# Peptides against a protein of PDB entry 3OIQ, part 42

Target 1, 212 residues: chain A of PDB entry 3OIQ
Amino acid sequence: KNRIFVSSSKDFEGYPSKAIVPVQFVALLTSIHLTETKCLLGFSNFERRGDQSQEDQYLIKLKFKDRGSERLARITISLLCQYFDIELPDLDSDSGASPTVILRDIHLERLCFSSCKALYVSKHGNYTLFLEDIKPLDLVSVISTISTKSTNSSKHSSSELISECDLNNSLVDIFNNLIEMNRDEKNRFKFVKLIHYDIELKKFVQDQQKVL

## One batch from the design tools (peptide; aimed at target 1 L119 S122 N126)

Design b1_p23_2_s1 (made by RFdiffusion4, then SolubleMPNN; from b1_p23_2, 11 letters changed)
Fold by OpenDDE base, seed 5:
Structure b1_p23_2_s1 (fold): chain B 212 residues (1-212), chain A 23 residues (1-23)
Amino acid sequence: as target 1 above (212 residues)
Amino acid sequence: FSLSWNEVLKLSDEEKFSLVEDP
C-alpha cells in the first residue's frame, strides 16, 4: 500500500472508521511519555485549532509486549533524546523498577524536527497511530533546505514515494506557525528562549518574518 | 539516522484492530 503524506492531524477526521493506513508526517517533538506499560510520543506542527492546545496533535504509540521489547523502547527513546540533546533521567536503574519518563513542552526549549512513519489503525471511529520509523532532522539542515528551495524546483530525486515538496511545505508551515506563536504575547513559545538559539536561527527567523 | 519500530507491523490486521482503545 502506498504511504500517505499527512500535512495536518485533522486529515484523520476524514479517514475510514475501520482502516489500516501507512502514513508519514513531519512535526516537532512536543512530549515523551514512557511508562512500564506504554510509550507515547507527542508531535505537533502547531496548526491553529481555535482555542485548543497546539501540543500533541500527533500522538504516536510505541507498543511493547514484554520486558525485552520495553528495554528496546527505552533504548530507542534514549537514542532519540541523545540526538536532540534532551536530558533524560538514568534509564539504567538496576532497581528492577523501570523508571517513568514524562517530558512535556519540549518545543519551548528545543526544536526537535522529526520525520515520522506511522501506521494509522482505526476501529469504530477511534484511531491509534503506531510508530514504524522516526528520523530526527537536524535544525541546520532544515533551515538550509527551506532557504535553498525558493530557487531550485529542478532535482527529481525519484527514489522516495513522498514528494520532497510535501516535506518542505510542512517544514515551512511549522516555522510560520512558530513565528505567529512568537509574535503572540500570550504564547509561551519564544525563539529567544530556545537553548540552541544562535545567529543562524535568528537570521532565518528574521528573514521569514519579512515574508509573513 | 533513523529508528525503526516493527512490533505492530508483525501483527495480523485483526490483532492491530484489537490494539485500538475504545473510548
Scores: peptide ipSAE 0.588, ipTM 0.947, DockQ to the pose 0.848
OpenDDE base, seeds 1, 2, 3, 4: peptide ipSAE 0.581, 0.582, 0.583, 0.584; ipTM 0.946, 0.946, 0.946, 0.947

Design b1_p23_2_s2 (made by RFdiffusion4, then SolubleMPNN; from b1_p23_2, 11 letters changed)
Fold by OpenDDE base, seed 5:
Order: C-alpha cells, then structure tokens, then sequence
Structure b1_p23_2_s2 (fold): chain B 212 residues (1-212), chain A 23 residues (1-23)
C-alpha cells in the first residue's frame, strides 16, 4: 500500500471514518508519556490553529499491551532520548514498578526533528496514529539540507522513500513556524533558550528570518 | 518497530481509541 506523506495533522479530518492508512510525517518531538498502561509520543509542526495549543498536533500511540510490546516501547523511548540527549530516569530498573516518564514542552529546550511512519486507524470518525517506525533527524543535517536545497537523490531503489521535496518542505515549514513563535513575545519558544543553541543555528535562523 | 497491519486488526477498540486526553 502506498504510504501517504502528511504535511498537516488537519489532513486527518478528511480521512475515512473507518480505515487503516499508512502515513508518514516529519515533526518535532514535543512530549513523551510513558505510564504503566500506555506509551504516547507527541509531535508538532507548530502549524497555527487559532488559539489552540501548538503542541501534540500528532499524538502517536506505541503498542503497549504485553510485556514484549512494553519492552519495545521502553527501548524506543530510551533510544530516542539517547539520540536527542534527553535525560530519562533509568527505565531498566529491576524494581517491578514500570518507570513513569512524563515530559512536555520538549521543543522549548531541544529541537528533536523526527521522521515518523505511522498507521492511521479510524472507526466511527475517531482515529489513532500507531507508530510503525521513527527516525530521529540530526539538527545539523536538517539545517544543511534546508540550506543546500540538496535534491541528492540517493539512488536507493523502490517504494518507501519520502519525496525529498515533501521532507524538505515540511522542515522549512517547521522552521518558519518556529521563527514566527520566536518573534511572538507571548510565545514561550525562543531559539536562544535551546540548550543546543550554537553559532550555526543562530546564523541559520538569522538568514531564514531575512527571507520571511 | 512495525506494528503490522494484522496486529492492528487484533487490537480492541479500547486499545485503538482510548486516547485519554493527556492529564
């Protein structure tokens, strides 16, 4: 089945009320919600939605129904947090208490760009996004990709590659939205408050701000 | 991490749609 690239979480409002659709999107990780009974990841592209919170526009559920799926969810969270330098409590504690992790507003401290593959699953107009795959994206690589307009079609054959155009457009849109948030005095997001705010990111943001 | 199409079909409606709002 062809995977659909999703540029906005509003696209799901037009989706079938009873379907299973493989989708893909790129967004910033905004929240992690790991409890004894569920694992959720929040993502956002920070598209303006009136006065609504710009966080968690994509709420992604991990399978969390048995010890095997719970372990896989915990490993997934650990690997993501290791990649993004997010401090987690030890998830491997031999204490039979499943660790609870509730992180919010991750984007205020770290830009955690992620390419997500998910299953859109709907019934009676309600939907859930189930995680199929997640690829963390390096910020330096994201900045370089946007800056170079590099359509380097790596010749890897057949069927599962995002259109490099769709990826690049979504990354540009996210940065544009973050620039607008940074300009808004009422918005909590500021580039200078990011833990990884460096000279490269500063220069990139300044150069993008001149085009907007 | 592929939740297979067949595994999604085996989930209960509760498991599918119990997005309790984040507290």
Amino acid sequence: as target 1 above (212 residues)
Amino acid sequence: FSLSYNEVLKLSDEEKFSLVPLP
Scores: peptide ipSAE 0.285, ipTM 0.831, DockQ to the pose 0.162
OpenDDE base, seeds 1, 2, 3, 4: peptide ipSAE 0.280, 0.284, 0.282, 0.284; ipTM 0.833, 0.834, 0.832, 0.833; seeds 2, 4 fail the geometry check

Design b1_p23_2_s3 (made by RFdiffusion4, then SolubleMPNN; from b1_p23_2, 10 letters changed)
Fold by OpenDDE base, seed 5:
Structure b1_p23_2_s3 (fold): chain B 212 residues (1-212), chain A 23 residues (1-23)
Amino acid sequence: as target 1 above (212 residues)
Amino acid sequence: FSLSYKEVLKLSEEEKFSLVDLP
C-alpha cells in the first residue's frame, strides 16, 4: 500500500472509521510519555486550532506489550533524546523498576524536527497511530532545506514515495506557525528561549519574518 | 518497526480507543 503524507492531524477526521493506513508526517517533538505500561510520543506542527492547545496534535504509540517491545521502545527513546540532546534519567537501571519519563513542552527549549512513519489504525471512528519509523532531522539541515527551495532536484533514488515538496512545505508551515507563536505575547514559545538559539537560527527567523 | 498486520489487529483489539485524556 502506498504511504500517505499527512500535512495536518485534521486529515485523520476524514479517514475511514475502520482502516489500517500507513502514513508519514513531519512535526516537532512536543512530549515523551514513558511509563510502566505505555510509551507515547507527542508531536505538533502547531497548526492553529482556535483556542485549543497546539501541543500533541499527533499522539504516537510505541508497541509496549512484552519485555522485548518495552526494551525496543526504551532504546528508541534513548536514541531520540541523545540525538536532540534531551537529558533523560538512566533507562538501564538494574533495579527491576522501569524508569518513568514524562517530558512536556519540549518545543519550548528545543526544536526537535522529526519525520515519522506510522500506522493509522481505526475502529468504530476512533483511531490510534502506531510508530513504524522515526527519523530525527538536524535543525541546520532543516534551515538549509527551506532556504535552498530553488533548483536542485538532485536525482536521489525515487524509492521514497514522498514528494520532497511535501516535506519542505510542512517544514515551512511549521516555521511559519512558530513565527506567529513568537509574535504572540500570550504564547510561551519564543525563539530566544531555545537552548540552541544561535546566529544562524536568528538570521533565518529574521529573514523568514520579512516574507510573512 | 514493522508491526505485522496480525500484531496491529491485536493491538487495535486490546486498545480501548480511550482518547487518552492526558491528565
Scores: peptide ipSAE 0.032, ipTM 0.642, DockQ to the pose 0.134
OpenDDE base, seeds 1, 2, 3, 4: peptide ipSAE 0.029, 0.037, 0.029, 0.030; ipTM 0.656, 0.669, 0.676, 0.651; seeds 1, 2, 3 fail the geometry check

Design b1_p23_2_s4 (made by RFdiffusion4, then SolubleMPNN; from b1_p23_2, 9 letters changed)
Fold by OpenDDE base, seed 5:
Structure b1_p23_2_s4 (fold): chain B 212 residues (1-212), chain A 23 residues (1-23)
Amino acid sequence: as target 1 above (212 residues)
Amino acid sequence: FSLSYNEVLKLSEEEKFSLVELP
């Protein structure tokens, strides 16, 4: 089955009430919820939804049914946090208690761009997104990708079914939404509060703000 | 790590559709 690129979490409102659909999206990691019984990742593109929270627009479940899947979920979280330099409490507690991790508002400190492959699973109008794959994206690579695309559609035929255009449009939309949030005095998000705020990101934001 | 289509089908209704109440 062809994987569908999703630009908005509102797209799921139009999806079948009983289906399994492979999807892909790009978004910022906003939350991690690892307990004894569940593992969830929250993502957002910060699309404006009136006065609703812009956090956790994509809520992704990891399989967490048995010791094997629980271990895989924990390893996935550890590797993701290691990639983004997110401090986790030591998950290697020799105490047979599975560590609990609850992180929220990750985007206020770090821009954790992620390309996610998921299964949309619906029944009776309710749906769940199950994680199939996650690729963390480097921020420098994201900035370079947005900055270079004004000129060269070089046909690198990477056989991934998703238009390189859809990914980039979504990355641009996320940055535009973050710029709007940064301009809003009521919004907690500020680029200057990011731990990794550097001269490159500052310049990119300043240049992008002139286009908006 | 693909949750296979067949593995998703084997999940309980509760595992599929438990309201993700963010606490």
Scores: peptide ipSAE 0.253, ipTM 0.825, DockQ to the pose 0.162
OpenDDE base, seeds 1, 2, 3, 4: peptide ipSAE 0.250, 0.253, 0.255, 0.250; ipTM 0.830, 0.830, 0.830, 0.831; seeds 3, 4 fail the geometry check

Design b1_p23_3_s1 (made by RFdiffusion4, then SolubleMPNN; its pose is not in this set)
Fold by OpenDDE base, seed 2:
Structure b1_p23_3_s1 (fold): chain B 212 residues (1-212), chain A 23 residues (1-23)
Amino acid sequence: as target 1 above (212 residues)
Amino acid sequence: DEEEEREKIEELFEEVEEEEAEK
């Protein structure tokens, strides 16, 4: 199945009004919305869209129709939060109600790079992105990949039509956008406010800032 | 199964329509 790599969530404005298109993108996790009836993940590449909020540029729905899909969604959220060290608000409501999780602005505290596979599904001119697969990316690995300009054409298998170049370009674009946000005094995003801000990330940001 | 793929597709289109009704 030909999966399309998406570099901008604006690409969907040109997509058919009635279609199913397998897509892939790389973005930062910005929000988690888990209720009794739905599960949504917000992602952004922080592409400049005028004065509009740069959050949740990719809104990804997890199937949440039955006990099986609900359980899978909850496990997916738990595993993502464990991987990124995201503290879920104490789900210890003594009420046997399914815990509601609403996290926003995750990128202000943690850079949660994620490679997402989704189905673009459109009807009547509206669309939904359904999660097919999510791979959390390690920040050290992301930094290493960008820094090395890794043209490591590892000759592994002719079956993934997604250029390693498209992934790398998107990661660079995200970091460039974050650097611009960090330079903007009006923007809430600051690298020094990240919980995981270390010497490696500091050095990387300083080196990238010299190229921009 | 082509019918199982069709049902999965139809279910996804129904989910898009439900989200339109919630807006």
Scores: peptide ipSAE 0.231, ipTM 0.796, DockQ to the pose 0.903
OpenDDE base, seeds 1, 3, 4, 5: peptide ipSAE 0.227, 0.226, 0.228, 0.230; ipTM 0.793, 0.793, 0.795, 0.795

Design b1_p23_3_s2 (made by RFdiffusion4, then SolubleMPNN; its pose is not in this set)
Fold by OpenDDE base, seed 2:
Structure b1_p23_3_s2 (fold): chain B 212 residues (1-212), chain A 23 residues (1-23)
Amino acid sequence: as target 1 above (212 residues)
Amino acid sequence: SKEEEEKKKKELFEEVEEEEKEK
């Protein structure tokens, strides 16, 4: 089945009702919502939508209906948090209650680039995105990929229908949006407030700012 | 199986209806 690459969460407004469409996008992890009854991941590309919150533009549901799906969701969250060095709030509730994790504004402290595969499922004019696969992207790899955009399109096999160009364009768009947010004095996002802000990221941002 | 794909589709559509009731 052809997977559609999505560059904007607005694309879903044009999607058919009562459909199941496999989609893929790249975005920053913005929120984690794990309760006793649900597991949601929020993502954003920070596309400007007027004065509306740019958080959670892609809300992805993890299946959370039985012990097996709950376990898989919890493992997925744990692995993502481990990969991005996200400290989960100490789940030291001495009460044998299932750990509740509510993290928001993750992008203010960490750039958690993620390639997501999901199923768009629509009914009655509403839709849900169900997670199929998530690949965390290393920031150094993202920076290198954007910086080398000119020379390496010649060697990887023709079997993935998603153009490396679409991925790279989305990554650039995200960084451009972050640069604009960083320039806005009213925006809470600042590169210098990222926990992992280093010389490489600083240099990359400075070089991108000269092109914008 | 086509029947397994239809079951999975039905389950996914039921999950969307459950979320509509929680809103």
Scores: peptide ipSAE 0.323, ipTM 0.850, DockQ to the pose 0.822
OpenDDE base, seeds 1, 3, 4, 5: peptide ipSAE 0.321, 0.315, 0.320, 0.321; ipTM 0.849, 0.846, 0.849, 0.848

Design b1_p23_3_s3 (made by RFdiffusion4, then SolubleMPNN; its pose is not in this set)
Fold by OpenDDE base, seed 2:
Structure b1_p23_3_s3 (fold): chain B 212 residues (1-212), chain A 23 residues (1-23)
Amino acid sequence: as target 1 above (212 residues)
Amino acid sequence: EKEEKEKEEKELFEEVEEEAAEK
């Protein structure tokens, strides 16, 4: 089955019941929920959904059924947090209890761009997104990709049917949504509050704000 | 291979049902 690129989490409202559909999206990591029984990752593109919270528009479940899948989930969380410089509460507590990690509103401190591959699984009008693969994206690389409207057709990925254009469009849409949130005085999101807010990001935001 | 895939698909559908019962 071909993997479907998803630009909005609303697309799932039109998806068939009792189906398994491979999907891909790009979004910001917004939450991490690791308990003794489950592991969830929240993502958002901050698409306007009225007055509803824009966090966790994509709720992605990691397999958490046995010791092996639990270990893989914990390693995945650790590697993502290391990549994004997310401080986890001491996972190294010598108390043999698996620490509960609940992080929310990650996007208020760090822009954690992620390309996710997932399985959409639906039954009886409910659905779950199961993580298949996650690629963290470097912010400098994201900024460079948007700034250089680079049709750099590097002839070397002839095996992923996902248009580089779809990824780039979604990245632009996310930044545009963040710019709108930054302009809204009621919105908690502000670029200047990001821990990694630098001259490059400042310049990029200023240049994008002139186009909007 | 076909039976293993059918088992994996069944397990995924059961997890969706379980998560729907927790809400």
Scores: peptide ipSAE 0.465, ipTM 0.903, DockQ to the pose 0.933
OpenDDE base, seeds 1, 3, 4, 5: peptide ipSAE 0.462, 0.460, 0.462, 0.462; ipTM 0.903, 0.902, 0.903, 0.903

Design b1_p23_3_s4 (made by RFdiffusion4, then SolubleMPNN; its pose is not in this set)
Fold by OpenDDE base, seed 2:
Structure b1_p23_3_s4 (fold): chain B 212 residues (1-212), chain A 23 residues (1-23)
Amino acid sequence: as target 1 above (212 residues)
Amino acid sequence: SEEEKKKKEEELFKEVEEEEEEL
């Protein structure tokens, strides 16, 4: 089945009212919502949508219907949080209740770039995005990929129908949007407030700001 | 099988309907 690369969550407004479409996108992790009954991941590319919140533009559902799916969701969240150095609020409540995790505005402290594969499932005009696969992206690798866009057409393997160009374009668009947010005095996002703000990220942002 | 795909698709469509009832 051909997977569609999605550059904007607005693309879903043009999708069929009853369909199952495999999609892929790249975005920043913005929220984690884990309760007793549901698991949701929020993502954003920070595409300007007027005065609306730019958070959670892609709301991704993890299956959470039985002990097996719940366990898989919890492991997925734990692995993502470990990869991004996200401190989960102490899951060590001595109460045998499944810990509730509600994290928002993750992008204000950490740039959690993620390549997501999902199923768009629509019925009656509403849709849900079900997580199929998630690949966390290393920020150094993202920066290097954007910086090297001018020189390496390395011929590797004719089997992924998703253009390496689409991934790279989305990563640039996200950084451009973050640069615009950083320049806006009203926007809470600032690169200097990121916990992982280093000399490499600083240099990259300064170099991108000269092109914009 | 084609029947197993159809069952999985029906389950996914049911999950969307359950979310519409919770909103």
Scores: peptide ipSAE 0.297, ipTM 0.829, DockQ to the pose 0.833
OpenDDE base, seeds 1, 3, 4, 5: peptide ipSAE 0.291, 0.293, 0.293, 0.296; ipTM 0.826, 0.826, 0.827, 0.827

Design b1_p23_4 (made by RFdiffusion4)
Pose (drawn by RFdiffusion4):
Structure b1_p23_4 (pose): chain A 183 residues (1-47, 54-90, 99-149, 165-212), chain P 23 residues (1-23)
Amino acid sequence: KNRIFVSSSKDFEGYPSKAIVPVQFVALLTSIHLTETKCLLGFSNFEQEDQYLIKLKFKDRGSERLARITISLLCQYFDIELPDPTVILRDIHLERLCFSSCKALYVSKHGNYTLFLEDIKPLDLVSVISTISTKCDLNNSLVDIFNNLIEMNRDEKNRFKFVKLIHYDIELKKFVQDQQKVL
Amino acid sequence: DFSLSFSHSEEELLEELDEELEE
């Protein structure tokens, strides 16, 4: 194929006014909006706000069920509590870090566009830390994401704090410290 | 490795975008 890797949502400015372009990006899961009619997943690399809004389309009940199972499994994989109806989650990163490798289809018309979900591969935080410590586009993105998360933690006014993560590991405390030295 | 796949045809995606633009 010819899937184009995007490093930022701003890349979508050079894309066609009407085209179907397979894309791929890396970001943190930040929000879920699940209704009976549609589902939107928000991701961000904190270059610090929501940036990627990925849509899971479904019209009939059969496809709705699949969408619900998909959200259920994604939330379970990240240890996100889910009440299973309109379902809304925001600023997930303030409580949990959920790195994800996502493949999507960019579909545009009249200059407007929507990113439709093709695949989502959750990334284990332990592997993310290890991948950064031992040591391309994926790695560059993981590094940039973690750096922005570091600067957000330094900023006193920003609500993001590692110590406030429900999964604040001793190893996470360690990687963050030894990561600031590089700065 | 674990991942979740969720997909549709290109025609279906174009029809969905048309519906959004008509709104």

Design b1_p23_4_s1 (made by RFdiffusion4, then SolubleMPNN; from b1_p23_4, 6 letters changed)
Fold by OpenDDE base, seed 4:
Structure b1_p23_4_s1 (fold): chain B 212 residues (1-212), chain A 23 residues (1-23)
Amino acid sequence: as target 1 above (212 residues)
Amino acid sequence: SFSISYSHSKEELLEELEEELKE
């Protein structure tokens, strides 16, 4: 089956009640949940869903069934945190228990853009998203991608199954949603509170705010 | 940049989904 690009987690409401569907999306990392028994990554594009939490719109399960997969999950968390400069809480190393990591609201401090491939697996109307591939995206590269493609309608048929348009549209939508959140005085998200808030991001946000 | 890839069998996915539906 061809991999489906997902622009909204609402798309899953229309998916079959019994299926395995390869999907791909781009979103911000919002949460990390690593315990002794499970590893979950939360992602969001911050689309408005009424009164529902905008966090963890894509809850992705990592394989965590044996020592090998547990190790891979821990490596995944470590590499993501290293890449995004996320401070892991000091693992209270007291009792020889597996390190527990629970991070929430990551987007309030860092914009962690990620390209995810997952398997949508449904049975009896419920579904789970299983991680197949994760690629962290550099914020500078994201900004550059949005800025350059606004001008070049050049049909570069890059053979990657995801139209460059779908990726760009999703990235733009995320920024637009963040801009709306930033304008809302009740929303905790503020660009100026990001640890990595720099002149480039400031300029990009200011330019996007003029169009919205 | 890096990528991390996971592989799942169909059987594994169905088992894990069944476990989650019991919680």
Scores: peptide ipSAE 0.510, ipTM 0.923, DockQ to the pose 0.721
OpenDDE base, seeds 1, 2, 3, 5: peptide ipSAE 0.506, 0.509, 0.506, 0.508; ipTM 0.921, 0.923, 0.922, 0.923

Design b1_p23_4_s2 (made by RFdiffusion4, then SolubleMPNN; from b1_p23_4 with D1S L4I F6Y E10K E23K)
Fold by OpenDDE base, seed 4:
Structure b1_p23_4_s2 (fold): chain B 212 residues (1-212), chain A 23 residues (1-23)
Amino acid sequence: as target 1 above (212 residues)
Amino acid sequence: SFSISYSHSKEELLEELDEELEK
């Protein structure tokens, strides 16, 4: 089965009540939930959904059924945090308990763009997204990708099943949503509060704000 | 950049989904 690119988590409302569907999306990492029994990653593109929380629009379950998968989940969290310079809370090592990591609102401090492949699995109308692959994206690369493709409709048939257009559109949509959030005085998100807010990001945001 | 990949059997996915629906 071909992998479906998902531009909105609303797409799942139209999915079959009993299916296994390979999907792919690009979104910002918003939460990490690692406990003794589960590992979840929250992602969002910050689409406006009325009064619904814009966080964790994509709740992704990591395999966490045995010591091997638990270890892989912990490695995944460590590598993501290392890549994005996310400070893990000092796990009070004294309790001998497995390290619990609960991070929320990651997007308020860091833009953690991630390309995710997942399995949509549904039964009886409910669904779970299982992580198949995660690739963190560098913010500079994201900005560059958006900036360069705005001009060249050159049909580079890169054999990767994601239309480069779908990826770009999703990245643009995320930034547009963030710009709207930044303009809203009631919204906690502000670009200037990002730890990694630099001249490049500032310029990019300013240029995008002129078009919106 | 890195990538991390996970594999799931169909049986595993169905079992895990059943566990999530029972909670």
Scores: peptide ipSAE 0.509, ipTM 0.916, DockQ to the pose 0.720
OpenDDE base, seeds 1, 2, 3, 5: peptide ipSAE 0.507, 0.509, 0.505, 0.508; ipTM 0.915, 0.916, 0.915, 0.916

Design b1_p23_4_s3 (made by RFdiffusion4, then SolubleMPNN; from b1_p23_4, 8 letters changed)
Fold by OpenDDE base, seed 2:
Structure b1_p23_4_s3 (fold): chain B 212 residues (1-212), chain A 23 residues (1-23)
Amino acid sequence: as target 1 above (212 residues)
Amino acid sequence: SFSLKYSHSKEELEEELEEELKK
C-alpha cells in the first residue's frame, strides 16, 4: 500500500469518511498524554489556522488495549523523553499506580522533530490517527539537512519511500512557521527560550530569517 | 536514533475508533 506524505493536517478534511489510509508526516512533538486508559502524542507543524491553537494538529493514538501494549506505550514515552531530554514529572512515585503523564506545549522549551508513520482510520466522517512508527530526529541533523539541500544529492538512502523533497519542504515550513511565531509578540514561542538554544540554532534561524 | 513500530489489525482499529466516538 502506498503511504501518503501529509504536509498539513487539513488534508484529512478531504479524506474518505470510511477508510484506512497509511500516512506519514514530520512535525514537532507538542504534547504527551499518558493515563491509565490511553496514550496520545500531539504533533504540530504550526501551520496558521486562524485564531485556533496551533498545538496538537496531529493527535496520534498509541495502541493501549492490553498490558503488553500499555508497556510498549510507556517505553515509547520514556525513550522519546530520554532522546529529547524531556523531564518527566517524578514517575518514581512508589505508589503502584500507573503514572499519569500530561505534558503540553513541549515546543516552547524543546524542538522535538519527529518522523511519524500512522494509519488514518475514519468512520462516519470522524477519524483517528494510530501510530505505526515513530522516529525522533536530531535537531543538528534537521538543520544540516535543510542547509545542505543547495548541493549534494547523496544517492544512498533509496529504501525509505519518503520523498526527500517532501521531508525537507516540511522541515523548512516548520521553521518558517516558528520564525513567524517568534516575530509575533503575542505568541508564546520564542527561540531564545528554548533550553537547547545554541550558536548553531541561532545562526540557522538568522539565516532563514533573511529569506523570509 | 531509534524507531518504534506498532502493528494493528483492521478490527482493532475500527473498535478503538468506535470507543472514541462513544466518549
Scores: peptide ipSAE 0.454, ipTM 0.912, DockQ to the pose 0.720
OpenDDE base, seeds 1, 3, 4, 5: peptide ipSAE 0.451, 0.450, 0.452, 0.449; ipTM 0.911, 0.912, 0.912, 0.912

Design b1_p23_4_s4 (made by RFdiffusion4, then SolubleMPNN; from b1_p23_4, 7 letters changed)
Fold by OpenDDE base, seed 2:
Structure b1_p23_4_s4 (fold): chain B 212 residues (1-212), chain A 23 residues (1-23)
Amino acid sequence: as target 1 above (212 residues)
Amino acid sequence: SFSIKYSHSKEELLEELDEELKK
């Protein structure tokens, strides 16, 4: 099955009104929504969409139909939060109810790059994205990947045919969008407010700003 | 790094979409 790489969530506006299309994208994790009845992950590449909120441009639904899938969703959230060092609110709910997790604007504190495979499912012109695969990306690895592609090293790693070009272009676009947001005094996003803001990220941002 | 994979049937996906449209 040919998986389509998606560079913008606006691409879905041109998709069939009744279809199941396997898609892939790279974006920043922006929100986590876990309740008793659903689990949603929000992602964004922060493309400019006028005055609309730039969070949750990709709203991904996790399977949450039975105890097994609910457990998997909770494990997914736990592993993502552990990987990105996201503090889950102490759900000190002493009540044996399944913990409700609602996190928003994650990108304001941490850059959580994620490679997602999903199914675009549409009916009657409406669509939902269902998660098929999620892989968190390390920020250092993202920075290194962007920095090394400026040098022609043809290392053919034979892994699955995601155009390495599409991935890298999306990563560059995300950083460029973040740089624009950082320059905007009205935007809440600032690199210096990231918990993991270090000398490497600072240098990378400074170098990218010279090209923009 | 880790990867988490999900499987869906076509019928399941369509049912879930129908449930979302009723809300």
Scores: peptide ipSAE 0.546, ipTM 0.927, DockQ to the pose 0.731
OpenDDE base, seeds 1, 3, 4, 5: peptide ipSAE 0.542, 0.541, 0.545, 0.543; ipTM 0.926, 0.925, 0.927, 0.926; seed 1 fails the geometry check

Design b1_p23_5 (made by RFdiffusion4)
Pose (drawn by RFdiffusion4):
Structure b1_p23_5 (pose): chain A 183 residues (1-47, 54-90, 99-149, 165-212), chain P 23 residues (1-23)
Amino acid sequence: KNRIFVSSSKDFEGYPSKAIVPVQFVALLTSIHLTETKCLLGFSNFEQEDQYLIKLKFKDRGSERLARITISLLCQYFDIELPDPTVILRDIHLERLCFSSCKALYVSKHGNYTLFLEDIKPLDLVSVISTISTKCDLNNSLVDIFNNLIEMNRDEKNRFKFVKLIHYDIELKKFVQDQQKVL
Amino acid sequence: SKYEELIEEADENFEETQDLYPE
């Protein structure tokens, strides 16, 4: 195929006013909006706000069920608690870091566009840390994301703090420290 | 809310793009 890797949501400025373009990006899961009619997943690389809104379209009940199972499994994989109806989660990153490699379909018309979900591969934080420590577009994005997360932690006014993560590991405490030295 | 505005904008974009989205 010819899937185009995007490093930022701003890249979508050069894309056609009417086209179907397979894309791929890496980011943190930040929000979920699940209704009976639609589902939107928000992601961000904190270059510090929501940036990618990915849609899971479904019309009938059969496809709604699949969307529900998909959200259920994604949340379970990240240890996110899910009440299972309109379901809303925000600023997930303040509590849990959820790196995700996502493949999507850019669909535009009249200059407007929507990113539809084709695939989502959650990335284990342990692997993310290891991938950064031992050592392309994926890695560049993982590095940039972690750097921005580091600067957000330094900023006293920003609500993001690693020590406040429900999964604040000793190894996470270690990687963050040895990561600031590079700065 | 800014978030609600983003959801609304996503909905408006979706209305124009859903007919073009492949089955």

